# Peptides against a protein of PDB entry 3HUF, part 108

Target 1, 320 residues: chain A of PDB entry 3HUF
Amino acid sequence: MWIIEAEGDILKGKSRILFPGTYIVGRNVSDDSSHIQVISKSISKRHARFTILTPSEKDYFTGGPCEFEVKDLDTKFGTKVNEKVVGQNGDSYKEKDLKIQLGKCPFTINAYWRSMCIQFDNPEMLSQWASNLNLLGIPTGLRDSDATTHFVMNRQAGSSITVGTMYAFLKKTVIIDDSYLQYLSTVKESVIEDASLMPDALECFKNIIKNNDQFPSSPEDCINSLEGFSCAMLNTSSESHHLLELLGLRISTFMSLGDIDKELISKTDFVVLNNAVYDSEKISFPEGIFCLTIEQLWKIIIERNSRELISKEIERLKYA

## One batch from the design tools (peptide; made by RFdiffusion4, then SolubleMPNN)

Design b2_p18_2_s3
Fold by OpenDDE base, seed 2:
Structure b2_p18_2_s3 (fold): chain B 320 residues (1-320), chain A 18 residues (1-18)
Amino acid sequence: as target 1 above (320 residues)
Amino acid sequence: EEEEKEELEEELEEEFEE
């Protein structure tokens, strides 16, 4: 989201969130959803127009800012952004930090980008929330992104957490739920005057973890917990691979259960399968190897003695 | 410094009322 602050009390000592939309900036405007009052004698009654665009798809992957357009409203002394005069037709900016000078005013409006990118675990929730979140200047998507700051957990009461949720947890993404999204949708009016009133997702996240026994106390309890073990997996999902890497596993990939030969078995401690293959192919599992799902592996990893539990299962099947 | 700032702001107000 864009946040503006200013020196010399020209913004009354307040920080303000600028959501996607158009703002008239000037001395003789009243602060509202489309106007920004600036208090300085050197500023025109109606000095500039700011236009913030909705997030692009690229912004979701890069964590880049919503495009910020500045137009001077035919003022005597013009408008500058980052010491450069704004052109007659206006200019657009993608920098994360903007120093905006209105006319000869010695004090500048400082605009900075606070990154917030929300990944969704399912397309249905994305479809429900994406429009509203984009109108808050929050990029949204389904795919994993290095720019992802928040992850929406699907609340299916009584279901196991998804691989996406497991991976989001281990990569230290803030996990949120529908209750937080509802809250975000209501704050739009209250944060106009004070950017500090933006709700902290960390409280929501702490409550999710505390109330769900499927989460360990911290990601650090699980990261590299299986260092020194090796697994084989079906080449089915990138998220599953990245999850297993974060556990410290050496990973071999195979295309089918038939590709699991004696050589692979000799180098592999266990095989990770998806639920569909695990349930359908139980009868055809290779002899002498431990086969499990990611969800079964997760249940072992969240235990304090995860290494001992896995070692016992490997030994049990090696002597069978 | 504050008085020079007020004077500069007054001179700039007069330039904008025209």
Scores: peptide ipSAE 0.023, ipTM 0.652, DockQ to the pose 0.203
Fold by OpenDDE base, seed 4:
Parts: C-alpha cells; sequence; structure tokens
Structure b2_p18_2_s3 (fold): chain B 320 residues (1-320), chain A 18 residues (1-18)
C-alpha cells in the first residue's frame, strides 16, 4: 500500500494510506476519500492531483508499487517529485519512495510503498477476494513469488494443510486467513486517515500456528532437518521441489515411476509422490524403496525426531 | 531552523497573493 507522511506538520503529523484512486491535494480541501489537505502557506488551494492505479500482474511478481501519477494543477511554482519537475501532462512513478514537493514549500510529502503482496493457495478464494484487495492496492496471485509477503491459507476443516501452505510456512511468509481478509476489506471505509490502524497480520499468523497442530513451533525446526538424506520426486510441482530443498534434501527428479531404476534406488533414500500417483500406483511401487506423499512427509517433519523416524522407515524397506 | 522555514513560508504566501 502507499503511505504518505510529511515533514513540518503539513499533514498534521498524520500518516495516511492512499488506496487506488484519485486525490486532489491542496491547502483548501477537506480530507476525505478523494482529497488530501496540506497545511502550508506556500501551497495552492488546489495544488496537485495524485492518481494511484490498481496493481498490475507484474507488480505481484516484482513487489513493485502501484503506479503513482502526479499532475500539477497549473500552479505558479509547479510540483516536483524526487527533485524533478512534474511535466505539464503529469508524470507516472514506479519508485518505492517519492519525495513530493508542492510549489516552493520547504517541507516534502514523503510517499513510501509498504510491501504487501498476497498469494492465494486456492483459485476460488483468489477469485472471491482479488478485486477487493486490488482496490486496496494489494497485488494478488496464485503462483509463488519472491515478492509474496502474505499467504492465504484455505480453512478446510479436517484436511491436511496444502503443499503451498507448508512451503509458505518454511519461507517465513505471513500466513493469513479469511478473518484477516475480512478485516482488510473494512479498512477502506474506516482507516483512510490513519495508517497505524492497519491490522497486524503477524498476530493473525501467530494465532493460526498456535491453534493448528499441523504446524511445527517454528520454520527453523524444519529447515535443513533432513540434511544428508536423498529423495526422488515426480517432476510435477515447483513448490514441492522448493519445499524439499528447504528441508535440506538432495533431490532427483523423474517423469514416471518407470524411470525409478536400480541406479536411482541406490542413490535415493525415499521417493516423494503426489497424492494422485500415490493412491493410483500403490501396487506398482518399486521394491526396496520407501514411497510417501508430501503430506505424509510433512507429518514426519513436524515431529521432533523426524530424522530418526525417516531412518527407521528407510531401514525397514532396505532389509525387506 | 523552524523560524527560517516559517519566514520562508510567509514570503511564499506574499508571492502567491501577488
Amino acid sequence: as target 1 above (320 residues)
Amino acid sequence: EEEEKEELEEELEEEFEE
């Protein structure tokens, strides 16, 4: 989200969230959803127009800000952004930090991008929430991104957490749920004037982890917990591969169960399969190798003795 | 520093009323 602050109390010592939309900025406007009052004698009654665009698909992958347009409203002394005069038709900015000078005012409006990029695990939830979140200036998507700050966990009662949720947890992303999204939807109406009233997503995350036995106490308990072991996986999911890497596993990939030859078995401690392949091919598993799903692996990994548990299963099958 | 900024703002207000 864009946040503005200013020097010299020209914004009344307040930080303001700017959502996608258009704002008239000046001395003689009243603060509302479309106006920003700036208190300085050197500022025109109506000085500039700020326009913040909704996030692009590119912004989801880059963690870049929503495009910020500035137009001077034909003022005597103009408007500057990052020491550059705004052009007659207005200029657009994609920098994360903007120093906006209105006329000759010695104090600047400082606009900064607070990084917030929400990944969804479920396409149906993305479809439900994306429009509202985009109207808050929050990029959203399904694909993994290094720009992802938050991950929406789908609450399915009685189901195991998804690979996406497992990976998000190990990546130390803030896992959130529908309750946090609902709260964010109300912010647009109530919190336009105070950026400090944004809910702490970290508190939501702590509550999710505390109340769900499918999570370990910390990501650090799982990261590199299987260092020194080797696995083979079906080349079907990038997230699954990255998850196994974060566990410290050496990973070999295969395209079919038929590619699991004696050479691969000799180098591999266990095989990781997706649920569909595991359930359909149980009878066709290679002899002498431990096959499990990501979800079965996760149940072992969350245990304090994960290395011992894996070792016992490997030994059991090598001598069968 | 704050007084110099206030004086500058007053000078600028006069420049806008002209």
Scores: peptide ipSAE 0.023, ipTM 0.666, DockQ to the pose 0.180
Fold by OpenDDE base, seed 3:
Structure b2_p18_2_s3 (fold): chain B 320 residues (1-320), chain A 18 residues (1-18)
Amino acid sequence: as target 1 above (320 residues)
Amino acid sequence: EEEEKEELEEELEEEFEE
């Protein structure tokens, strides 16, 4: 989201969130959803127009800012952004930091981008929330992204957490739920006066982790917990591969269970399968290898003695 | 310097009220 602040009391000592939309900026406007009052004798009654675009799909992957357009409203002394005069037709900016000078005002409006990118685990939830979140200037998507700051956990009561949720947790993203999204949707009017009223997701995250026994106390309890073990996996998802890498596993990939030869078995401690392959192929598993699902692996790695548990299962099946 | 700045700001305010 874009946040503005300024020195010299020209913004009345307040920080403000700018959502996607158009704002008239000047001395003789009243603060509302489309106006920003700036208090200085050197600023025109109506000085500039700020236009913030909705997030692009590219912004979700890069964590880049919503496009910020500035237009001078034909003022005597003009408008500058990052010491450059704004062109007569307006200019657009993709920098994360903007110093906006209105006329001869000795104080600048400082605009900065607070990155927030929300990944969804479920396409139905994305379809429900994406429009509202985009109107808040929040990029949204389903695919893994290095720009992801928050992850929406799918609330299926009584189900195991998904691979996406497991990976999001280990990647140290802030896991959130529908309750946080609902709260976030209500803050639009309150944050006009004070940007500090933006809800902190960390409280929601702490409550999710505390109330769900499927999570360890911290990601650090699981990261590299299986260092020194080797696994093979079916080449099904990048998220599953990255999850196993974060556990410290050496990973080999295969395309089918038929590709698991004696050489691979000799170098592999266990095989990780998705639920569909595990259930369908359980009768045809290669002899002398431990096969498990990611969900079964997760149940082991959240235990304090995860290494000893895995070692016992490997020994039981290699010598059977 | 502060007085000269206030005078310049007042002159600028009068030019923006016309």
Scores: peptide ipSAE 0.023, ipTM 0.658, DockQ to the pose 0.305
Fold by OpenDDE base, seed 5:
Structure b2_p18_2_s3 (fold): chain B 320 residues (1-320), chain A 18 residues (1-18)
Amino acid sequence: as target 1 above (320 residues)
Amino acid sequence: EEEEKEELEEELEEEFEE
């Protein structure tokens, strides 16, 4: 999201979040959803127009800012952004930091981009929330992204956490729920006066982890917890591969269960399968190898003695 | 530095009211 603050009390000492939309900036406008009052005699009654675009799909993957357009409203002394005069037709900016000078005012409006990118695990939840979140200047998507800051967990009562949720947790992404999204959607009016009223997701995250026994106490308890073990996995998802890498596993990939030969078995401690393959092929599993799902692996990983538990299961099958 | 900016703003405000 874009945040503005200013020197010399020209914004009355307040910071403001700018959501996607158009703002008239000037001395004789009243603060609302489409106006920004600036208090200085050196600023025109209506000085500039700020236009913030909704996030692009690219912004979700890069964590880049919503495009910021500045237009001078035919003022006597013009408008500058990063010491450059704004052109007569306006200019567009993709920099994360903008120093905006209105006319001869010695005090600048400082605009900075706070990165917030929300990943959804469920496409139905994305479909419900994406429009509203994009109107807050928040990029949204389903795919893993290095720019992802928050992950929406679907609270289906009694369901196991998904691979996406497991990976988001280990990646140290802030896990949030629908209650946070609801609250985030209501702050739009209050944040006009004070950007500090933006809800912090950390409380929501702490409550999710504390109230769900499917989470370990910390990602650090699980990261590299299986260092020294080797697994084979069916080439199904990049997210599953990255999850197993974060556990410290050496990973071999195969395309079919028929590729699990004696050589692979000799080098592999266990085989990780998706639920569909596990349920369909459980009768045809190779002898002498431990096969499990990612969800079954996760149930072992969250235990304090995960290494001992896995070692016992591996040994049980080698001597069977 | 802030006091010098305030004095400069007052001087620029006088130039802008003219």
Scores: peptide ipSAE 0.022, ipTM 0.633, DockQ to the pose 0.109

Design b2_p18_3_s1 (from b2_p18_3, 9 letters changed)
Fold by OpenDDE base, seed 4:
Structure b2_p18_3_s1 (fold): chain B 320 residues (1-320), chain A 18 residues (1-18)
Amino acid sequence: as target 1 above (320 residues)
Amino acid sequence: SEEEKYEKEQEELLKEEE
């Protein structure tokens, strides 16, 4: 989201979130959803127009800001952004930091991008929330992104957490739920005068972890916990691969159970399968190898003695 | 202050735009 602050008292010492939309900026406007009052005698009554676009798909992957358009409203002394005069037709900016000078005002409005990119675990939740979040200037998507700051966990009571949730946790992404999204949808008016009223996602995350025994105490408890072990996995998802990498596993990939030959078995401690393959092909598992699902692996990984547990299972099947 | 003088001068210059 875009946040504005200003030097001196020209924004009354307050920070403000700018959501996608159009704002008239000037001395003689009242702060509301479409106006930004700036207190300086050097600023025109109606000085500039700010237009913030909704996030693009690219912004989700890059963590780039919503496009920020600035237009001078034909003022005597113009408007500058990052020491450059705004063109007559207005200019658009994708920089994460904008120093906006209105006329000859010695104090600048400082706009900065607070990175927030929300990944969803399922398309249904994305479909439900994407429009509202985009109207808050929050990029959203399903795919893994290095720019992802938050991950929406789907709360299904009694179900195992998904691979996406496991991976998000290990990546130290802030896991949030629908309650946080609902709260975000209500803050739009309250944050006009005080950007600090943005809800704390870390509090939500802490509550999720505390109340769900499927999470370890910290990501650090699991990261590299299986260093020195080797696994083979079905080439199904990039997230599953990355999850296993974060556990410190050496990974071999295969396309079918038939690709698990004696050579692969000789260098592999266990095989990781998806639920569908595990359930359908239990009878056809290669002899002498430990096969498990990611969810079964996760249940072992969250235990303090995960290495011992895995070793025991490997030994049990190697001599069976 | 020099700043107040400058602000006043700018305010006068802005009134000429009206």
Scores: peptide ipSAE 0.036, ipTM 0.708, DockQ to the pose 0.175
Fold by OpenDDE base, seed 3:
Order: C-alpha cells, then structure tokens, then sequence
Structure b2_p18_3_s1 (fold): chain B 320 residues (1-320), chain A 18 residues (1-18)
C-alpha cells in the first residue's frame, strides 16, 4: 500500500494510506476518499491529482508498488517528484519512495510503499477475495513468490495443514485467515485519517499458531532440524522441494517409483510422496526403503525429538 | 530562517481553522 506523510505539519501531522483511486490534492479541499488537504500558503487550492492504479500480476511476483501517477493541475509553480518537474500531461512512477513537492512549499509529501502481497492456498478463496484486496492495492495470487508477505490458510475443520501452509510457516510468511481478510475489508474508511489504524496481521498470526497444535512454536524449531538426512522426492511440487530444503534435507528427485533403484536406496534415508501416490502405490513400495507422505513427515518434525523419531523409522524399515 | 518563518505562518493558519 502507498502511505503518505509530510514535514512541517502540512498533513496535520498525520500519515494516510492511499488505496487505488484518484485524489485531488490542494489547500482548499476537504479530506475524504478522493481528496487530500494540504495546509500551506504556498500551494494552490487544487494543486495536483494523484492516481494510484490497482496492482498488476507482475507486482505480485516482484513486490513492486502500484503505479503512482502525478499530474499538476496547471499551477503557477508546478509540481516536482524526486526533484524532477512533473510533465504537462502527468508522469507515472514505480519507485518505492517518492518525494512530492507542491509549488514553492518548503516541505515535501513523502510517499512510500508498504509491501503487502497475499498468497492464497486455494483458488476458491482467491476468487472470493482478490477483487476486494486489489482495490486496497494488495497484489494477490496462488503461486509461490519471494515477494509474498502474507499467506491465507485454508480453514477446513479437522483437516491437516497443507504443504503450502507448512512452507509459508517455515519461510516466515505471516499466516492469516478469512477473519483477518474480513477485518481488512472494513478499515478502508478509518485509515484515511490515520494510517496507523491499518490492522496488524501479526496478532492474527499469533492467534492462529496458538490455537492450532499442528504448528510448532516457531519456524526456527523446524528449520534445519533434519540436517544430515537424505531423502528422495517425486518431482511433483516446487513448494514441497523448498519445504524439504528448509528442513536441511539433501534431496534427490525422481519421476516415478520405478526409477527408485538400489543405488538411490543406498544414498537416501527415506522417500517423500504426496498423498495420492502414497495411497495408490502403498502395496508396490520398493523393499528396504522408508516411504512417507509430507504430512506424515510434518507430524514428525513438529515433535521435539524429531531426529530420533525419524532414525527409528528408518532403522525399522531398512531391516524389515 | 525562511523555514522557521514558514512554520510560524502555518501554525497561525492552523489556529485560524480551529
């Protein structure tokens, strides 16, 4: 989201969130969803127009800002952004920090991008929320992204957490739920006066973790917890691969269970499978290898004695 | 300074709008 603040009390000492939309900026406008009052004798009654675009698909992957357009409203002394005069037709900016000077005002409006990119675990929830979140200037998507700041957990009562949720937790993404999204949708008007009223997702995250026994106390309890072990994984998901890497595992990949030869078995401690393959191929597992699902692995790694538990299972099946 | 003069002029404007 874009946040503006200013020096010299020209914004009345307040910070403001700018959502996608158009704003008239000037001395003789009243603060509302489409106007920004600036208190200065040096600025025009109607001085500039700010237009913030909705996020692009690219913005979800890069964590880049919503496009910020500035137009001078034919003022006597013009408008500058980052010491450059705004062109007559307006200019567009993708920088994360903008210093906006209105006329001869000695104080600048400072606009900065607060990164917020929300990944969804399922397409149904994305379809439900994406439009509303995009109107808040929040990029959304399904695919893993290095720019992801928040992850929406799928709440199915009584189900195990998904691989996406596990990975989001280990990569220290803030896990949120539908309750946070509902709350976020209500704050649009309240944050006009004070950007600090933006809801903190960390409190939601803390509550999710506290109330769900499927999470360890911290990501640090699981990161590199399986250092020194080796696994083989079916090449099914990049998220699954990255999850296993964060556990400190040495990973080999294969395309089918038939590719698991004696050489691979000799170099691996266990095989990680998805639920569908595990359930369908359970009778045809290679002899002398420990096969488990990622969900079964997760249940082991959240235990304090995870290394000892895995070692016992490996020993049990190598000699069976 | 011109800045102090401007700040004082803005403080006066804020008081006139109260």
Amino acid sequence: as target 1 above (320 residues)
Amino acid sequence: SEEEKYEKEQEELLKEEE
Scores: peptide ipSAE 0.026, ipTM 0.623, DockQ to the pose 0.057
Fold by OpenDDE base, seed 2:
Structure b2_p18_3_s1 (fold): chain B 320 residues (1-320), chain A 18 residues (1-18)
Amino acid sequence: as target 1 above (320 residues)
Amino acid sequence: SEEEKYEKEQEELLKEEE
């Protein structure tokens, strides 16, 4: 989200969030959802127009800011952004930091981008919330991105957490739920005057972890916990592969259970399968190898003695 | 002060833009 602050008390010492929309900036306007009052004798009554665009799909993957357009309203001394005069038709900016000078005012408005990018685990939840979040200047999507700051867990009561949720947790992404999204939607009006009133997602995250026994105490308890072990996995999802990498596993990939030969078995401690293959092919598992799902592996990983548990299962099947 | 003079001059210049 864009946040503005200013020197010399020209914004009355307040920080303000600029959501997507249009703002008239000047000395003789009243602060509201479409106006920014700036208190300086060197600023025109109506000096500039700021336009914040909604996030693009590219912004979701890059963590880039919503486009910031500045137009001078035909003032005598013009408007500058980053010491450059704004063009006659206005200019658009994608920099994360903007120093905006209105006329000859010695004090600048400082605009900075605070990154917030929300990944959804479920397409239905994305469809429900994407429009509202985009109107807050928050990029949203389904696919994994290095720019993601938050991950929406699908609350299905009584279901195991998804691979996406497991991976988001290990990446140290802030896991949130529908309650936090609902709270975000209500804050839009209150944060106009004070950007510090944005809800803390970490409190939501702490509550999710505390109330769900499917999470370890920290990601650090799981990261590299299986270092030195080797697995084979079906080439199913990039997230599953990245999850297993974060556990410190050496990973071999195969396309079908028929590709699991004696050579692969000799180099592999266990095989990771998706739920569908595990349930359908239980009878045809290769002899002498431990097969499990990601969800079964996760249940072992969250235990304090995960390495001992895995070792015991491997040994049990070597001597059977 | 020179600062008050400058502020007054800027205020007059901005009144002419009405």
Scores: peptide ipSAE 0.035, ipTM 0.693, DockQ to the pose 0.168; fails the geometry check
Fold by OpenDDE base, seed 5:
Structure b2_p18_3_s1 (fold): chain B 320 residues (1-320), chain A 18 residues (1-18)
Amino acid sequence: as target 1 above (320 residues)
Amino acid sequence: SEEEKYEKEQEELLKEEE
């Protein structure tokens, strides 16, 4: 999201979130959803127009800012952004930091981008929330992204957490739920005068982890917890591969269960399968190898003695 | 109003600095 602050109290010492939309900036406007009052005798009554665009799909993957357009409203002394005069037709900016000078005012409006990118685990929830979140200047998507700051967990009562949720947790992404999204949707008017009123997701995250026994106490309890073990994985999602890497596993990939030969078995401690393959092929598993799902592996990983539990299961099948 | 007083005080401060 874009946040503005200013020098010399020209914004009354307040910070403001700018959501996607159009703002008239000037000395003789009243602060509301489409106006920004600035207090200086050197600023025109109506000085500039700020237009913030909704996030692009690219912004979700890069964590880049919503496009910021500045137009001077035909003022005597013009408008500058980063020491450059704004053109007559207006200019567009993709920099994360903007120093905006209105006329001859010695004090500048400083705009900075705070990155927030929300990944959804469920396409139905994305479809429900994406429009509202985009109107807050928050990029949204389903696919994994290095720019992801928050992850929306699907709270179906009694369901196991998904691989996406497991991976988000290990990546130290802030896991949130629909309650936080509901709260975000209500703050739009309250944050006009004070950007500090933006809710922190950390409390929501802490409550989710505390109240769900499917999570360990911290990501650090699981990261590299299986260092020294080797697994084979069916060519599945990239998230599944990255999850196993974060556990410290050496990973071999295969295309079919028929590719699991004696050589692969000799160098592999266990095989990780998706639920569909596990359920359909359980009767045809190779002898002498431990096969499990990612969800079954996760249930072991969240235990304090995960290494001992895995070792016991491996030994049980080597001597069976 | 307290806001109008604050705005005047800020306008005066800004005028001294401009």
Scores: peptide ipSAE 0.031, ipTM 0.565, DockQ to the pose 0.109

